# Ledger of designs, part 2: peptides against a protein of PDB entry 7BDX

Target 1, 212 residues: chain A of PDB entry 7BDX
Amino acid sequence: EMGAAACTLLWGVSSSEEVVKAILGGDKALKFFSITGQTMESFVKSLDGDVQELDSDESQFVFALAGIVTNVAAIACGREFLVNSSRVLLDTILQLLGDLKPGQCTKLKVLMLMSLYNVSINLKGLKYISESPGFIPLLWWLLSDPDAEVCLHVLRLVQSVVLEPEVFSKSASEFRSSLPLQRILAMSKSRNPRLQTAAQELLEDLRTLEHN

## One batch from the design tools (peptide; made by RFdiffusion4, then SolubleMPNN)

Design b1_p8_1_s3 (from b1_p8_1, 4 letters changed)
Fold by OpenDDE base, seed 3:
Structure b1_p8_1_s3 (fold): chain B 212 residues (1-212), chain C 212 residues (1-212), chain A 8 residues (1-8)
Amino acid sequence: as target 1 above (212 residues)
Amino acid sequence: as target 1 above (212 residues)
Amino acid sequence: RSLVFVSS
């Protein structure tokens, strides 16, 4: 309980850019983010056997950790820190997103995807993530999720790739050959307005790339 | 490990007044400080049997909690919160200071004493602490500690009492009859300059009170 | 592109 409470408070205050800078300016950031990855991994590994209640202290703790990572990645120096000094954490997040089944740990998936999206705002971060083994298959795996919020953040991540010619060109062949176009088209008709918009925008971006 | 790391980061950022306001402005502060007291109590109770290593994750966690309480108490709204909404935590700190032997958990004692001192800056906080059962005996118990830093913060807390006529008058008889004057005089000759100064100042304050 | 801050 206490760890989850402390971590949740840390998450709440991490919405401040100055707090993120203070976290990173200390000598303890490296250790914290190293253990964060391990803790998230242990949690996800524990799910395969037991129906963990969504409201457990453990789940709240891991959600707070993922929230902190997202808020750190929202800041330029935080992105730089993650990409330069905490790559193992990014690798862990990518791995965990692959390990989770469709509909499993939806809230955690969303938080992890938000963190990856924020990292992808930097070209260096986008390069690192997009060059990860199985990245394109992972996107399509995640896009098979029944949850609209998961799918939204996958589409946003795909959009980050598509909008960067240097990144897109490296995977364009695999991307085009495997693109779940029918799934994206279905999402463009979603009742969820955010998902609908994201799918429409991506379809427009893709059409623009076919004409160039 | 992860809980201690998160709590330590929260402690670090709590040095900001704005972060303290953010912690208290949230809906989670009450729960956090409630569990904080329980966690500190559990830790102290665990010491009577086992030589816990000073560098344990558990000790680091409790130190960070005490540090957070101190930083919250450094802010006016934080003092008000503690005295109005988290009295049980203050009661717990006072109790734990009584339960610990001279030379035991020195670092934790110092942090707890710093928190009490910060609370005592407000007349309302000073009243609450000084009206606690056994407060005067507790001060002298703590002043018997061999550690100079413990003794320093005890003297500072005593000074807060002595400098407030409304508070001092209520306990003046007990205070005068039990004052370990020889101990304070010995501290005024300490090689520790902070302890020396605090003891000298207190002796001057006491002399002023005898002439009025 | 809008950055995502996540509230607790």
Scores: peptide ipSAE 0.155, ipTM 0.866, DockQ to the pose 0.058
Fold by OpenDDE base, seed 2:
Structure b1_p8_1_s3 (fold): chain B 212 residues (1-212), chain C 212 residues (1-212), chain A 8 residues (1-8)
Amino acid sequence: as target 1 above (212 residues)
Amino acid sequence: as target 1 above (212 residues)
Amino acid sequence: RSLVFVSS
């Protein structure tokens, strides 16, 4: 309980750029983000059996950790830190997103996808994530989720890849051969207006790339 | 481990007034400080048997909690919050300081005494602490500690009582009848310059009050 | 592209 409460407060105050800089300027940041990855991995590995109550202290703690990573990745120096000094954490997030089944741990998936999207705003971060083994199959696995908010954040990450020619050119053949076009077309007709808009914009971006 | 790391980061960033305001402006502050008192109490109750390694995750977590309370009490709105909304935490700190033997948990004593000293800068806080049952005997118990830094922070808290006539007048008879004058005189001859100065200043303040 | 901040 106390750990989850402390980590939740740290998550709340990490919405400030100055707090993110203070976290990263200290001598404890490396150890903290190393243990973060291990803690998230241990939590996801524990899910294979019991329906962990979404309101458990452990769940709230892991959500706060993923929220902290997201808020760190929202700041330029935070993205630089993650890509240079915490690559193992990025690898862990990608792996955990692959280990989770459709409909499983929706809130955690959303937070992890938000963190990867923020990292993808940095070209160095986008290169690192997109060159990860199995990245394209992982995007399609995540896009099969029944949750509209998970799918929304997957589409935003796909859009980050498609909009960067230097990154997209390296994976364009695999991307085009495996693209779940019917699924994206179905999302463009969603009753969720955010999902509908994101799917429509991605379809427009893809059409523009086929004509060039 | 992860809880201690998160709480240590929260302690580090709580050195900012803006972070303290962010913690207190949220809907989680009351619950956090309630659980803080319970966690500190559970830790001190566990000490009666095993020499807890000072470097244990549990010890580091409790030190970070006491550090957060100290940093909250350093800010005017934080003192107001503690005195109005977290009195149980102040009562717990006073009780835990009484439960610890001389030489036991020196670092925790220092942090708890720093928090009480910061609260004593507010007249409402000083009144609340000084009117607590057994407060004067507690000060003398703590002043028997072999650690110079514990004794230094006790002397500073005693000085806060002595320098406020409205507070001191209510306890002056008990204070004068129980004052460990020989111990304070010995501290005024300490090789520790901070302890020496604090003891000498308190002796001067006491002499001034005897002539009025 | 808007960066994502998440609140607790």
Scores: peptide ipSAE 0.156, ipTM 0.865, DockQ to the pose 0.059
Fold by OpenDDE base, seed 4:
Structure b1_p8_1_s3 (fold): chain B 212 residues (1-212), chain C 212 residues (1-212), chain A 8 residues (1-8)
Amino acid sequence: as target 1 above (212 residues)
Amino acid sequence: as target 1 above (212 residues)
Amino acid sequence: RSLVFVSS
């Protein structure tokens, strides 16, 4: 209980740039983010049996960790830190997103996807995650999720790839050959307005790339 | 391990007034400080047997909790919060300081004493802790500690009582009759310059009160 | 591209 409470408070205050800088300026940042990855991995590995109560202290702890990573990645120096000094954490997040089945751990998926999206705002971050083995298949796997919020954050991450010519050119053939176009078209007709808009924008960006 | 790391980061960032305000402005502050007291109490109760390795994750966790309380009490709104909404935590800290033997858990004692000193900067806080049952005997018990840093923070807390006429007048008879004057005089000759100065200042304040 | 901050 106390660990989850402390981690949740740390998550709440990490919404400030100054707090992120303070976290990263300390000598404990590297260890914290290393243990974060291990803790998230241990949690996901424990799911293969017990229906972990979604409201457990353990779930709340892991949600707070993913929230902290997201807020760190929202800041320029935080993105630089994650990409330069905590690559194993990024690799872990990518692996965990692949290990989770469609509809499994929706809240955690959303937070992890938000962290990767924030990392993708930096060209170096986008290069690192997009060059990860199986990244494109992972995007399409995640886009099969029934949850609109998971799909929304996947579409935003796909858009980050599409909007960066240097990254898109490296994967353009695989991207075009595997693109779940019918799924994205279905999302452009979603009753969820955020999902609908994100799917429409991505379809427009893709059309622009086919005509050039 | 992860809990101690998160709590330690929260301690580090709680040195900022804005972070303390953010912690207290959330809906989780009351629960956090309630569980903090329980966690500290559980730790001290576990000491009666096993020589807990001073460097254990559990020790570091409790040190970080005491550090957070200290930093919250360093801010005016944090003092007001502790005295109005977390009195049980203050009672717990006073109890734990009594439960610990001289030389036992020195680092934790220092942090707890720092928190009480910060609370004592507010007249309402000083009244609350000084009116606690056994407060004066507790001060003298703590002043018997062989650690100069423990004694320093006890002397500073005693000075907070002596400098407040409304508080001092309520306990003046008990204070004068039980004052370990020879111990304070010995501290005024300490090789530790901070302890020496604090003991000298307290002796000067006491002399001023005897002549009025 | 809008950055995402997540509230607890």
Scores: peptide ipSAE 0.159, ipTM 0.866, DockQ to the pose 0.059
Fold by OpenDDE base, seed 5:
Structure b1_p8_1_s3 (fold): chain B 212 residues (1-212), chain C 212 residues (1-212), chain A 8 residues (1-8)
Amino acid sequence: as target 1 above (212 residues)
Amino acid sequence: as target 1 above (212 residues)
Amino acid sequence: RSLVFVSS
C-alpha cells in the first residue's frame, strides 16, 4: 500500500520536466530504474497464475513505474539517460511486451509502448530498440492485440521506424516480407478515429517508400 | 526495496516547493499522508523487538516519509494542509516521539522534530502542536536525549513556543515549573556550536520573559 | 512526432 502510494505520487509529479531532471540529477536514479525493470518483470511473471486484479496495489505500483518511465522518456535528457544508463530496463520492457498475450494486461502494455515511443523520438533510442533481437516480430505480435490503444501505439512506433531512413534501410527487407498489411488496412477502416488516422498515415508512408 | 527507492526519490524531489504544490494539488495526497502515519507507527512498534538495522529498506522508507513530511511543512500551503487535513499524522509524530527512548532511532527523531519545527512556524501549526496533551513533558523527555541533533531541534521547537506570546502565555506556568534549566545550561556549554548557540539564545529569551 | 506525457 504505502509503496504504491509513494510511487503514484512520484508518477504524478514526474509529468514535470524539472522533476524528471531532479530525479536524474540525483545519485539514486540508477538504482531506481534498475529495480523498476525487476519489479515489472516479477509482476508479469506472477500473472500466469492467479489473475491479479487490475485494481491491486501491485498493479497500481507497476502502472506508476511504467508511467514514470514514460514521463522520463518524454524529455531529451531522460531519453539519453534511459538509452545510455538504463538499457536493461528497455530490454525488459521489450521482453515483457513479448511475454504478454493479446488482450492480457492491456493498461501496462499501453504504458510500456508509450515509453518506447518516447524513446523512439531520439535517433539513439530508435536505433537501440529497433536493433533489439526480434523487434519486428514483436511489433506484429503486439499489432495482433484486440485493444485499439495497444494497436495505436504499435502503429506509432512502426511509423517512427519507417520515417527514419537510417533505421528503416537496415530492416526494410524483413519489414516488407512480414508486414501484416491486411491488419493495418483493417485498422484504417476502424471506428476509432485515432487508430484509423494512424493506420492511414502509415499506409501513405509505406506507399511513398515503395515508389522511391 | 522498490517502495523505498520510489519514496526516496519522492523525498529528493520534494525539496522543491513546486513539487510539494503538485503533491498537494492532486487527489492522492490525503491517502498518502494517512498511510504515512500508519507506516511510521508500525515501524516504531517493530523496534521493541529485534533491533532493525538502521540501513534496512524499512528504515530508509520511514526516513524518506519523514523527510517528505518535513519538506511539505517547509512551505506555507504544506503547513496549512498538514494542520487542516492531516492532523492525525501530526498526532502520530508527537506520539512516536514520546514512545522512542533516549538514543533510540535518532535519525527518525531528528526528521520528525524537523517536521514539527516547520509546522511551528505557522501560528495555526504552533497552536495545534502546543495544545497537544503532554506536549511540554514531551519536550523535556526529548531534551534528555544524549544526541546533540535531537536536542538542537527540541531547543528550536521550544524557542518557537517561547517567541509566540499567544502560545507561551497558555503554557507559561507549566513551562516555568518543569523547565530543565540545568540541562539547557549544560547545552549552552556544549562543544557543538549549533547546540551551544541554540541553548544560549533560548536562555536569553527566557531571561527577557522573566523581566517582563 | 508528438511526445506522450502520461498523467496519473
Scores: peptide ipSAE 0.156, ipTM 0.866, DockQ to the pose 0.059

Design b1_p8_1_s4 (from b1_p8_1, 5 letters changed)
Fold by OpenDDE base, seed 3:
Structure b1_p8_1_s4 (fold): chain B 212 residues (1-212), chain C 212 residues (1-212), chain A 8 residues (1-8)
Amino acid sequence: as target 1 above (212 residues)
Amino acid sequence: as target 1 above (212 residues)
Amino acid sequence: RRLKFVSS
């Protein structure tokens, strides 16, 4: 309980750039982010077969941790810190996104995908994430999720890859051969306007790349 | 472990007035400070008979909580919040200071005394603390501590009482009759310069009040 | 690309 309350407050104040800088400027940041990955992994491993009590202290704690990672990754120095000093956490987030089944832990998936998207804003972060083993299959696995917010954040991460020539060129063959085009086309007709727009924009970006 | 790491980061960033305002402006502050008192109480109750592992995750967690309370009480709106909305936490801190033996949990005592001193900066906070049952006996109990930092912070809190006529007038008879004058005189000769100065100043303040 | 802080 107390851990979840403290972590929730830390998440709330981490929406400030100055607070993120203060967290990263301290000697405790490395330890915090190391344990964060382990805590998220332990939580996800505990979910096998049990109905997730989404309102549990443990769930709120892990959501706050994922929220903190997202807010850190929203800042340039935070992205640099994560990619240089907390790679194991990024590897853990990628692994957990693969371990979670479609419809499982939707809120956590969204937060983790938002953190990866924020890391992908800089070329170094995008290179690191996209060079992870099984990254392209992972994107398609996540795009099979029935949740519109999960799929939206997957499409945004896919756009980060497609719009970066240095990254897309390395994976272009695998990407083109495995692209779930029918799924993306279905999303472009979604009733969710954010999902619809993201799918349309990605389809336009892909068409532009076929003509070049 | 993770709770201690998160709480330590929250303590570090709570040194900013803007972070304290952000904590208090949220809907989670009341819950956090309610659980804080319970957590500190549970920790102190667990210490009966066991050697305190001062470097344990639990100890570091409780130190960070006490540090957060101190930093909140350093700000005017934080003092108002604690005295209006978290009185149970202040009552818990006073109780725990009474339950701890001389030389026991010195670091926690110092942090709790610093928080009470910060609350005592405003008249409303000082009135609330000083009107707590057994407050004057509690000050003398704490002043029997062998630790110079504990005694220093007790003397500072005693000065807050003595220098406020509205508060001192209510307790002046009990204060004068129970004052451990020989202990304060011994502290005025301490090798610790901070303790020495605080004891000298308090003796001067008391002499000034006897002549008026 | 819009950076988004997540509210608690």
Scores: peptide ipSAE 0.091, ipTM 0.866, DockQ to the pose 0.059
Fold by OpenDDE base, seed 4:
Structure b1_p8_1_s4 (fold): chain B 212 residues (1-212), chain C 212 residues (1-212), chain A 8 residues (1-8)
Amino acid sequence: as target 1 above (212 residues)
Amino acid sequence: as target 1 above (212 residues)
Amino acid sequence: RRLKFVSS
């Protein structure tokens, strides 16, 4: 309980750029983010058995950790920190997104995807993520999720890849050969307006790339 | 480990007034400070048996909690919050300071005493603390500590009482009858310059009150 | 087109 409460407060205040700078300016940032990855991994590994209730202290703790990573990645110095000093955490997030089944831990997936998207704003971060083994299959695995928010954040991450020619060119063949076009087309007809718009924009970006 | 790391980061960032405002502006502040008191109490109750090593994750966690309370109390809105909405936490801190033996948990005592001193900057906070049952005996119990930092923070808290006529007048008889004058005089000769100065200032303040 | 996300 107390750990989850403290972590949730830290998550809330981490929405400030100055707080992110303060977190990273301390001597404890490296240790904190190292243990963060381990804690998230331990939680996801525990799910294969008992359906830990979504409202457990452990779930709330891991949500707050993922939220903190997201907020750190929203800031330029935070992205630099993650890409330079916390690559293991990025690898862990990618691994955990692969270990989770469609429809499993939706809220955690959303937060982890938001963190990866924020990291992808930096070209160095986008390169690191996109060069990770199994990255393209992982995107399509995640896009099979029944949850519209998961799919929305996947489409945003896909868009970040597609909009960066230097990154996209390296994966263009794999991307084109495995693209779940029918799934994206179905999402462009979604009743969820955010998902609908994101799918439409991605389809437009893809069409622009086919004419070049 | 992870809880202590998160709490330690929250402690570090709570040195900012804006972070204290953000902590208190959320819907989670009441719950956090309620559980804080319970967690600190549980830790102190566990000490009667095994000497929990000063470097334990639990010790570090409780130090961070006490540090957060201290930083909240350093800010005007934080003092108002503690005195209006977290009185149970103040009662807990007073109780825990009584439960700890001289020389026991020095670092925790220092942080708790700093929090009470910061609360005492507000007249309403000083009134609340000084009207607590056994407050004057507690001050003298704490002043028997062999640690100079504990004694320093006790002397500061005593000074806050002595400098407030409305508060001091209510306890003046008890204060004068139980005052460990020889102990304070010994501290005024301390090799610790901060303790020496605080004891000298308090002796001067006491002399000023005897002439009135 | 890159939007920063902030979670709370």
Scores: peptide ipSAE 0.070, ipTM 0.866, DockQ to the pose 0.090; fails the geometry check
Fold by OpenDDE base, seed 1:
Structure b1_p8_1_s4 (fold): chain B 212 residues (1-212), chain C 212 residues (1-212), chain A 8 residues (1-8)
Amino acid sequence: as target 1 above (212 residues)
Amino acid sequence: as target 1 above (212 residues)
Amino acid sequence: RRLKFVSS
């Protein structure tokens, strides 16, 4: 309980850029983000046995951790910190996104995908994530999720790859050969307006790239 | 580990007034400070059996909690919050200061005394603390500590009582009858310059009050 | 690209 409460407060205040700078300006930031990855990994591994209630203190704690990572990644110096000093955390997030089944831990997936999206705003972050082994298969695995918010954040991450020529050129052949076009087309007709828009924009961006 | 790391980061960033306002502006603040008291109490109760290493994760966690309370009490709205909405936490801090033996948990005592001193800056906070049963005996118990920093913060809290006529007048008879004058006089000759100054100032304030 | 802070 107390740990989850403290972490939740830290998440709440980390919505400020100045608070993120204060977190990163301390000597303890590196250790914190190292343990963050381990804690998230331990939580996901525990899910195979006991149906941990989604509202458990442990779940709330891990959600707060993912929220903090997202907020750190929302600012330039935070992205620089993650890609320079906490690569293991990024690797852990990618791994956990792969380990989770469709429909499993949807809220956590959304938070982790939001963090990766924020990291992908920097070319260095986008390069790091996209050069991770199995990144493209992972995107398609995640896009198979029945949850519209998961799919939305996957599409946004895919768009970040597509809109960066230097990154897209490296993966273009694999991307084109494996693209679940029918799935994205189905999402462009979704009743969820956010998912619909994201799928439409991505399809437009892909069409523009085929004509250049 | 992770809880202590998160709480330590929250402590660090709570040195900002804006962060304290953000903590207090949330819906979770009340629950957090309620659990804070319980966690501190549980920690102190655990000390009777196992010599918990002062550098344990649990100790660091409780230090961070006490640090957060101190930083909240450092600002006007934080003091108002504590005295209006978290009186149980103040009562818990007073109780724990009484339960701890001389030389026991010195660092925690200092942090708790600093929090109480910050609360005592407001007349309402000072009234609340000083009207607590056994407050004056508690001050003298704490002033028996061999640690100079503990004694320093006790003297500062005593000074807050002495400098507030409305509060001092209520307790003046008990205060005068129980005052460990010889102990304060000995502290005014301390090799610790901070303790020496605090004891000298308090003795001057007491002399000024006897002449009025 | 819209940066998103996530509220708790």
Scores: peptide ipSAE 0.095, ipTM 0.866, DockQ to the pose 0.059
Fold by OpenDDE base, seed 2:
Structure b1_p8_1_s4 (fold): chain B 212 residues (1-212), chain C 212 residues (1-212), chain A 8 residues (1-8)
Amino acid sequence: as target 1 above (212 residues)
Amino acid sequence: as target 1 above (212 residues)
Amino acid sequence: RRLKFVSS
């Protein structure tokens, strides 16, 4: 209980840029983010099924950790820190997203995908995550999720790759050969307005790239 | 490990007034400070002896909790919150200071005494803690500690009582009858300059009160 | 591209 409460308060106050800078300016940041990755990995490995007790102390703790990583990645110095000093944490997030089944740990997937999207705003971060082994297959695995919020955040990450010529050119052949076009077209007709818009925008971006 | 790391980061960033306001402005503050008192009490009850493993995760966690309480009490709205909404936590700190032996958990005692001193800056806070059952005997119990930092923070809290006529008048008879004058005189000759000065100032304040 | 802070 107390650990989850403390970590949740830290997550809440980490919405401030100055608080993120204070966390990163201390000598404890490296150790904290190292243990963060290990704790998230231990949680995902402890899942015996698709049913997550969302109200558990452990779940709330891991949500707060993923929220902190997301808020760190929301600022320039935070992205630099993650890409320079916490690459193992990025590798862990990519691994955990692959280890989770469709419909499993939806809220955690959303938070982790939001963190990767924020990292992808930095060209160095986008290069690092997109050059990770199995990255393109991982995107399509995640896009098979029945949850609209998971799919929305996957489409946003895909769009980050598509909109960066220096990154997209390296993976363009694999991307075009494996693109789940029918799935994205189905999402462009979703009843969820946010998912519908994100799928439409991605389809427009892809059409623009085929004409160039 | 992870809980102690998260709580330690929360303690570090709580040195900012704006972070304290953000913690208190949320809906989670009441629950957090309730569990804080229980966690600190559980830790002190688990002590089988005078030797504290300072490097333990549990010790670091409880130090961070006491540090957060101290930083909350350092600002006006934080003192108001503690005195209005977290009186049980103040009662717990007073209890735990009584339950600890001389030389036991020195660092924790210092942090708890610093929190009480910060609360005592507010007249409502000073009234609340000084009117607590056994408060004057507790001060003398704590002043028997061999640690100079513990004794320093006790003397500062005693000075807060002595300098407030509205509070001191209510306890003046008990205070004068039980005052460990020889102990305070010995501290005024300490090799520790901070302890020496605090004891000298308190002796001057007491002399001024006898002439009025 | 809008940076998103996540509120708890």
Scores: peptide ipSAE 0.093, ipTM 0.865, DockQ to the pose 0.059

